# Peptides against a protein of PDB entry 4ASU: the designs that were tried, part 92

Target 1, 270 residues: chain A of PDB entry 4ASU
Amino acid sequence: ATLKDITRRLKSIKNIQKITKSMKMVAAAKYARAERELKPARVYGVGSLALYEKADIKTPEDKKKHLIIGVSSDRGLCGAIHSSVAKQMKSEAANLAAAGKEVKIIGVGDKIRSILHRTHSDQFLVTFKEVGRRPPTFGDASVIALELLNSGYEFDEGSIIFNRFRSVISYKTEEKPIFSLDTISSAESMSIYDDIDADVLRNYQEYSLANIIYYSLKESTTSEQSARMTAMDNASKNASEMIDKLTLTFNRTRQAVITKELIEIISGAA
Target 2, 83 residues: chain B of PDB entry 4ASU
Amino acid sequence: FTFASPTQVFFNSANVRQVDVPTQTGAFGILAAHVPTLQVLRPGLVVVHAEDGTTSKYFVSSGSVTVNADSSVQLLAEEAVTL

## One batch from the design tools (peptide; made by RFdiffusion4, then SolubleMPNN)

Design b2_p14_2_s2 (from b2_p14_2, 8 letters changed)
Fold by OpenDDE base, seed 5:
Structure b2_p14_2_s2 (fold): chain B 270 residues (1-270), chain C 83 residues (1-83), chain A 14 residues (1-14)
Amino acid sequence: as target 1 above (270 residues)
Amino acid sequence: as target 2 above (83 residues)
Amino acid sequence: EVEKILKEAVEREK
């Protein structure tokens, strides 16, 4: 490589490093906020799931319609956040299909669609875009829940798949159940909750769905920002190492050029 | 007893004497060993009676309340403020 | 894109 080529490459990598450092700082700020907002959201979301855990709601085996909701975002440069969710969605879809279930998919965030569009396009009901630019609100979750409920797909049971935040360096892709109104209303374990008005139960289920979506979004966002911060830090370090290496190469090449020029001067050949 | 909004936790697995909740079907008091039920909140006042005799009041906008067979209660409000 | 660019840059130097 010529000195000019090395210099050009150095300049390019230095610019990339500036970008990655800036993105790291932005991700760090968003992570700090997300982590703070996740604390109450987790209590709220786990509280909403308590019914399903305690009531042990079971879907009859003859019920075949299953909905998978994958939760991520539109934004890249966050390590394996999207691929992890997509991988688990694929695995779950394959297992359900092998069990003779009909599977439909909803993607929260455009990245899921981007990964799964070739293999699972026919299974997608809807993809929610414009996820991840701002922190998710309960209003956002309610909109998603409402659109799902109005989609016309009469699922019996579903799964919401998202990244649960564990620490700054760790997340775990998890699955939580979602149930249709019909499944809940017909569940034998719900008999202890007798005399519930049908309208009340419908409204309750709408809140439940919004609650779990909200919770999943908060977990996903916190995981994503943390992963992005780590990815950008790693990228910045890698860029730094590359800059150092190229700088050494530049210095070596410069010395070689000088030596060549000296030889040409001495030999009278230039 | 758990009482939370999406943005704030008021009670987390706490022991309380009684919780009065505003529901769409009517206000009711949740006591120890209350029968299992599911309700939807209407805008109104939540009153929490602590074991020590203290009473706390909250305004809630909407949400859900669950009373389970194990006496656990989840009061989940979309919005809630301390009064 | 930034990660891809960085990965490509690293691979070109190997």
Scores: peptide ipSAE 0.032, ipTM 0.903, DockQ to the pose 0.012
Fold by OpenDDE base, seed 3:
Structure b2_p14_2_s2 (fold): chain B 270 residues (1-270), chain C 83 residues (1-83), chain A 14 residues (1-14)
Amino acid sequence: as target 1 above (270 residues)
Amino acid sequence: as target 2 above (83 residues)
Amino acid sequence: EVEKILKEAVEREK
C-alpha cells in the first residue's frame, strides 16, 4: 500500500471512530433514561401478566390461530438485538406451523420486517415503523394494541417476543403469552372470575394487551440502547487498534520511501 | 397489593388493609380475602388504607384492577397522581 | 444518516 493509501485509510477510520464514540455517548444517554423508565414499567407490565400466570390460562388444542408479535426497533448498530428476536420468532413460527397452527406476525419496528420479509412476508399482518427514535409511551402501546384488535385477525393465542433487559452487558430474548378475549372468557381456570361483565372483560383485555406491549417496548428499548452502547464501544476500540496498526505501517512505509528516494538520489538514478 | 402506572409505582407487593377503587360499575372496596374479580377503572379516587391506619388518596384516569385467588391485587392505572 | 455512513464505511473496509 502506498503512503497515500494508508493515509486515506487512517483518515477514514479516524472519522469512523469519531462517529462511533459519538454514538456511544448518545446511546449511553438514552440507556440511562430507558433504565430509569423501565423500573416502573416492569412493575406495571409484570403486574399485568400476573393474571395469566396465576390463572394458568390454556388455549385448547383445536384452536389454530396464533399471533406472534416481535418487538424491536427501526435502528441498527445494536449487536444481536434484532436478530435475536427474529430468530425466536422464526423458531416459534416453525413450531406452531408444525403443530398445524395458523401463524400471523406483527412486527414492532422495521428491522423485524427487514429480517423476515423474504421468508415470512405472507404471514405479516402489519409492521409498525418509527420505533426507537423516541422512548416508547403508553400511548404508543395503546395504538399498537388498538390496531391489533381492529386488524380483523381473530387469533386465539399469541406470543409477544422481546429482549428483556438484565444488565448493561446482558439481555435475554423472552416470550410472553397474549390471549384473545374469547380464550380468556372460555378458560376453565377463569371460572373463579365468572361474575365479570362481558364489556368489562373486553375493556380489561384491551388494557392488558396495551400494558404487555408497553412493557415489552420498555424492555426492548433498554436492551437495545445498552447493546448499542456496547457495540459502539467495541467499534471504537477496534478502530483504535486499527489506527495504531496503520500508524505503524505508515511510519515504516514512510521510512522505506525515504530510504528509496535517498538511494535513488545517491545512485543518480533519475 | 401492587399499584402502578406506566411511569410510577405507588405500591409494590405491599400489604394493605383495604383499597377503594372507582370502577365503571361503581366504587368498591377490596378487603382481605376478597373474591377474585376483574374490573376496569373509571376516572376517580383510589383510597389505600394501610395496615398502620394511614390512608392515601390517588386520582386515576383509567385502568384495570385484578383480585386473584391468592389475594394478590394488581391495580394498574393509565395515569395516577397522589393527592 | 449516521447509521448509513457507518454501514457504508464498514462495508468498504470489508
Scores: peptide ipSAE 0.051, ipTM 0.903, DockQ to the pose 0.016
Fold by OpenDDE base, seed 1:
Structure b2_p14_2_s2 (fold): chain B 270 residues (1-270), chain C 83 residues (1-83), chain A 14 residues (1-14)
Amino acid sequence: as target 1 above (270 residues)
Amino acid sequence: as target 2 above (83 residues)
Amino acid sequence: EVEKILKEAVEREK
């Protein structure tokens, strides 16, 4: 019975190891592509954020509506990717609430909602699902941006929270600002810009939102694939160690069984 | 001067003499020390005049252009191709 | 997560 149990467990772990190794290879391939595609996306996204950084747009304290967009995916087995974003979202939401702000949340990827649904369900506007199976496109980002703008929620300012890719072994959860059209148009810091048509500014803001979402998706995807590759490698190593231990246990148990059988034969105990 | 699409970078923090952009209100040239402005691109031709006198032409579908107070320029096209 | 489960299982077998 004991030998059979060990054998069954060994077989199970070996199968898991095969799966984790396979997933590692898949993640590695996706990472390589994501990293390549992130290079132009980062230039594009950082370029889009340049206005807000340089203009130093500030939201007046009397403005109370704040939007938090958390960017992740639907896919698990990628270490702390999802929990890191969720943790920062929680922290930001708590800080804003303490400051008397109204907070609404958008989740990009189902994992955000999965983590926050019990504590923050009343603050969710929408969750975008089916994220992470395919590389994100600008079209995807545009759809999200459009949905947000058409949601009817009139936020004053917001933040997009995502994992920025640093290296194969490192990512950092970061926050970038989002501003409403009204906030941008009323900002004192915008006075240095030449007379801008209201329609132009609206269209510009729509692009800006799509741009930052696209950027965040690309950073998130690259971080996720890297983290998954690492997680699957660690899982494979852990499985290997377990296999080694169980193999030793199996051998010891087998020897004990043989010894017991020999003793029974010698003792005449049938 | 930065000019990029979501999938390709054409210029990254480069020094250029002039950039001609197609905007919804009309085409205009961005020179050194241009006043800060925001514009939306219409489908059309972008012409980049480099400091060395070389000229590059691009077709863009849509996007935005930003001229900041520090004379930095971000040209962000949804789609762009070299001509 | 598979990694955590496997890690814990290995530690239990020590």
Scores: peptide ipSAE 0.069, ipTM 0.899, DockQ to the pose 0.012; fails the geometry check
Fold by OpenDDE base, seed 4:
Structure b2_p14_2_s2 (fold): chain B 270 residues (1-270), chain C 83 residues (1-83), chain A 14 residues (1-14)
Amino acid sequence: as target 1 above (270 residues)
Amino acid sequence: as target 2 above (83 residues)
Amino acid sequence: EVEKILKEAVEREK
């Protein structure tokens, strides 16, 4: 490689490093906010799931319609965040299909669709785009919940799959159940809940769905920003190493060129 | 007793004497060992009576309240403020 | 090239 080529490559990598460093800082800021906002969101979301855990709602085996909601975002460069969710979705879909269930998929974030479109395009109901630019709000979750409820797909049971935040260096892809109104209303375990008006139960379920979606979005966002921060840090380090290597190569090549020029001067071969 | 909004936690697995909640079907008081129920909140006042006799008031918008068989209560408001 | 380095960095974290 000529000095010119090495110089061009060095310049390119240095620019990349600047970008990755900048992205790291942005991700760090977003992570800090997301983690702060996750604390109450987790209490809220876990509180919403408490009914399902305590009531041990079971879907009858004869019920065949299962909805999978994968939660991620539109934004890349965050390690295995999207692929982890997609992998879990694929696994769940395969297991459900093997059990003779009909599976439909909702993607929250365009990356889910990007990964699964080729293999699961026929199972997609809807993909929510424009996820991840701003921190998710309860309003956003409500919109998603409403769209789901209005989709016309009458699922019996569902699974919401998202990355639960553990720490800055750790997340875990998890699944939480979602249930249809009919499933909840028909569950034997719900018999202990007295005087539940059908309209009340419907509204309750709508809130529950929105709550769970909101929770999942908050967990996902926190996990994603943390992962992106790590990814950008790694990219910056990799770029630094490449710069060092290229700098050494540049110096060696420069010395060789100088030596060659000196020899040419001394030899009169110019 | 858990009382939270999406953005704020007021009570997290706390023991309380009584919680008065505004529901679409009317206001009711949640006492110890209240029968399990599911309700939807209407805009109104939540009053939490602590075991020590203190009373706290909150305004809530919409949301849900769950009373479970194990006497656990989840009050989840879309918006809530301390009054 | 930026995309490649970024992609490689992302892949290494997989």
Scores: peptide ipSAE 0.048, ipTM 0.910, DockQ to the pose 0.015

Design b2_p14_2_s3 (from b2_p14_2, 8 letters changed)
Fold by OpenDDE base, seed 5:
Structure b2_p14_2_s3 (fold): chain B 270 residues (1-270), chain C 83 residues (1-83), chain A 14 residues (1-14)
Amino acid sequence: as target 1 above (270 residues)
Amino acid sequence: as target 2 above (83 residues)
Amino acid sequence: EVRAALEAAVAREA
């Protein structure tokens, strides 16, 4: 490689390092906010899921329609965040299909669609875009919930798949159940709950869905920002190491060029 | 007893004496060993009676309340403020 | 991979 080639490569890597450092700082700020906002969101979301856990709502095996909601975002450069969700979605879809279930998919975030489009395009009902530019709000979750409920797809049971935040260095892809209004209304385990008006139950289910989506978005966002921060840190370190190596190569090459030029001058070779 | 909004937690698995909630079907008090029920909140006042006799008041905009068979209660408000 | 993604991201912001 010529000195010019090495210099050009050094300049390129230094520029990349500047970008990755900047992105790390942005991700760190977003992570700190997301983690703070996740604390109440987790209590809120887990509280919403408590009914389904305690009531042990079961979907009859003869019910065949299953909805998978994958929660991610539109933005890349966050390690395996999107691929982890997509992988679990694929696995779940395959398992359900093998069990004779009809599977439809909703993607929250454009990255899910990008990964699954080739293999699962016919199973997608809707993809929600513009996810991840700003922190998710309860309003955003409500919009998603409303769109799902108005989609006309009469699912019996569903699953929401998202990355649960564990720590700055760890997340876990998890699945939580979603039940249709009909499934909840017909569940034998719900008989212990006093005579619940159908309108009340409908409204309750709308809140429940919005709550769970909101929770999943908060977990996903926190996991994503943490993963992005880590990815950008790793990229910055890798760039630094490459800069050091190339700098050494540059110095050696420069010395060799100088030596060659001196030999040519001394030898009289023009 | 858990009482939270999307942005704030007021009670997390706390023991309370009574919680008065405004529901669309009417206001009711949740006491110990209350029968399981699901309700939707209307805008109004939530009153939490602690075991020590302390009473706290909150305004809620909307949401849900769940009373489970194990006597656990989840009060989930879209918006809530302390009064 | 990261380089290509960064270049693409910069190109979009630009």
Scores: peptide ipSAE 0.022, ipTM 0.897, DockQ to the pose 0.019
Fold by OpenDDE base, seed 3:
Structure b2_p14_2_s3 (fold): chain B 270 residues (1-270), chain C 83 residues (1-83), chain A 14 residues (1-14)
Amino acid sequence: as target 1 above (270 residues)
Amino acid sequence: as target 2 above (83 residues)
Amino acid sequence: EVRAALEAAVAREA
């Protein structure tokens, strides 16, 4: 490589390092906010799931329609955040297919589609884009819930797959159940909840779905920002190491060029 | 008893004496050992009666309330403010 | 991904 080539490469990597450092700071700020907002969201979301856990709602085996909702975002450069969700979605879809279930997929965030479109394009109902630019709101979750409910796909049971935040260095991809109105209304375990009006139950389920989606978005966002912060830090360190190596190469190459020029001068003067 | 909005937690697995909630079907008072039920909230006042005799009032928009067989209650409001 | 992008950027410039 010529000195010019090394210099160009150094400049490029330095610019990348500047970008990664900036992105790290942005991710750190977003993470701090997301973590604060996750605390109440987790209580809220877990509270919404409490019914399903306590009622032990079971889907009859004869029911075949299953919905998988994968929750991520549109934004890259966050390590394995998207691939982790996609991997679990693939695994779940394969397991359900092996069990003779019909599987449809919803992607929250364009990255899910980007990963799964080639192998699962026919199973996608809808992909929600513009996820991750701003912190998710309950309104955003409500829109997703409403669109799902209005999609015309009559699922019996579903799974929402998202990254649950553990710590700044750890997340876990998890699955939570989603039940259709019909499944809940027909569940034997729901008999203890007597005299529930059908309209009330419908509205309750709409809120429940929105609540669960909101919770999943908040968990996902927090996980994503923490992972991005870590990824950008690692990238910055890697760039630094590469700059150091290239700088050494530059210095060595410069010395070699000078030596060659001196030899040429000496040989030409003879 | 858990009472939360998406952005704020008011009660988390707390023991309370009574919770009055505004539901679409009417006013609903949740006492100890209330029968399991599901309700949807209408905009209105939530009144929480603590075991110590303190009463707290909240305004809620919409949401849901769940009373489980184990006497656990989840009050989940879309928006809620302390009064 | 970022490492890969960095590595790819390095590889393109090598």
Scores: peptide ipSAE 0.025, ipTM 0.886, DockQ to the pose 0.013; fails the geometry check
Fold by OpenDDE base, seed 2:
Structure b2_p14_2_s3 (fold): chain B 270 residues (1-270), chain C 83 residues (1-83), chain A 14 residues (1-14)
Amino acid sequence: as target 1 above (270 residues)
Amino acid sequence: as target 2 above (83 residues)
Amino acid sequence: EVRAALEAAVAREA
């Protein structure tokens, strides 16, 4: 490589490093906010899921329609955030298909569609775009829930798949159940609950759906920002190492050029 | 007893004496070992009676309340404010 | 170009 080539490459990598450092700082700020907002959201979301855990709601085996909701975002450069969710979605879809279930998919965030389009395009009901530019609100979750409810798609059971935040360096892809009104109303384990009005139960379930979606969005966002911060930090370190290596190569090449020129002068003067 | 909104936690797995909630059918008190039930909240006052005899009042916009067989209670409000 | 470079840099870390 010529000195010019090395210099051009150095300049390019230095620019990338500046960008990755800036992105790290932005991700760090977004992470700090997301983590603060996740604290109450987790209590709220876990509280909403408590019924399903405590009542042990079972879907009858004769029920065949299963909905998978994958939660991520539109934004890249966050490590394995999207691929992890997509992998779990694929696994779940395959398991359900093997069990003779009909599977439909909803993607929250455009990245889910981008990954699954070739293999699962026919199973997609809807993809929600414009996810991840701003922190998710309960209003956003309600819009998603409402769209699902208004879609007219009847399912018996569902799975919401998202990345649960563990720490700044760790997330885990998890699945939580979603049940249709019919499934929950017919569940034997619900018999212990006193005479629940059908309208009350419907309203409760609609609210619960929004709650679970909100929770998943908050977990996903926190995980994503943390992962992005880590990815940008790693990219910045890798760029630094490459700059060091190229700088050494530049210095060596420069010395070699000077030496060659000196030899040519000496040999030509002879 | 857990009482939370999407943005704020008021109680997290706390022991309380009684919780008064505003439901669509009316206000009722949830005591220890109340029968399992599900209700939807109407706008109104929530009153939490602590074991120490203190009472806290909250206004809620909407939400749900769940009483489970294990006596756990989840009060989830869309919006809630301390009074 | 910058996005592709960033993606390549991130992909090398994965």
Scores: peptide ipSAE 0.027, ipTM 0.885, DockQ to the pose 0.016
Fold by OpenDDE base, seed 4:
Structure b2_p14_2_s3 (fold): chain B 270 residues (1-270), chain C 83 residues (1-83), chain A 14 residues (1-14)
Amino acid sequence: as target 1 above (270 residues)
Amino acid sequence: as target 2 above (83 residues)
Amino acid sequence: EVRAALEAAVAREA
């Protein structure tokens, strides 16, 4: 490689490093916000899930329709955030299929579709795009919930799969249950709850779904921003190492060029 | 007793004497050992009676309330403000 | 992913 070639590469990598550093700072700011907003969201979301945990709602074996909701975003450069969710979705789908269940998939964020489209295209009901541009709101969750409920797919139970935030350096892909109105209404464990008007229960279930989706979005967002921050930091470090290597090569090549020029001067070879 | 909105937590696993909630079927008071129930909130006033006798008032827009068999209560409002 | 992107960017400039 000529000195010119090395210089060009160095310039390119230095520019990439500037970009990754900038992206790290942006991710850090978004992470800080997401973490603050996750605190109440977690209480809210976990509170919504309390019914399902306490009632131990079981889906009858004869019920075969299962919905998988994968929660991520449209944005890349966040390590294994999307692949982790997709992997869990694939695993769950395979397990359910092996159990003789019908599986349909909803992707929250375009990255889920991008990963699963080739292998699971026929199972996709809908993909929600434009996720991750702004922090998720309860309104966003409500829209997703409404779309799901209006999709015409009559699932019996479902799984929402998302990355739960643990710390700035750790997330865990988790699954939470989603139940249809019919499943909740027919669950024996629900008999302890006083006579609930069908309309009330329907509305309750709508809130529950929106709540869980909202919670999952907040967990996912926080995990994603943290992972992106780390990924950008790693990219910046990798760029730095490459710059160092290329700089060494540049220096060696420059010395060789100088030596050659000196020899040509000394030899009188014009 | 847990009372939260998507953006704010008012009570987290707290012990309270009574919670008055506005539901679509009517306002009712949740006391200790209330029968399990699921309700949907209507816009209105939530009144939390603490064990120490203090009373806090909140306005809620909508949401849900769950009373479980273990006497745990989840009041989840879409929007809530302290009065 | 970012490493791959970086490597790809370097490769394109090579």
Scores: peptide ipSAE 0.028, ipTM 0.887, DockQ to the pose 0.013

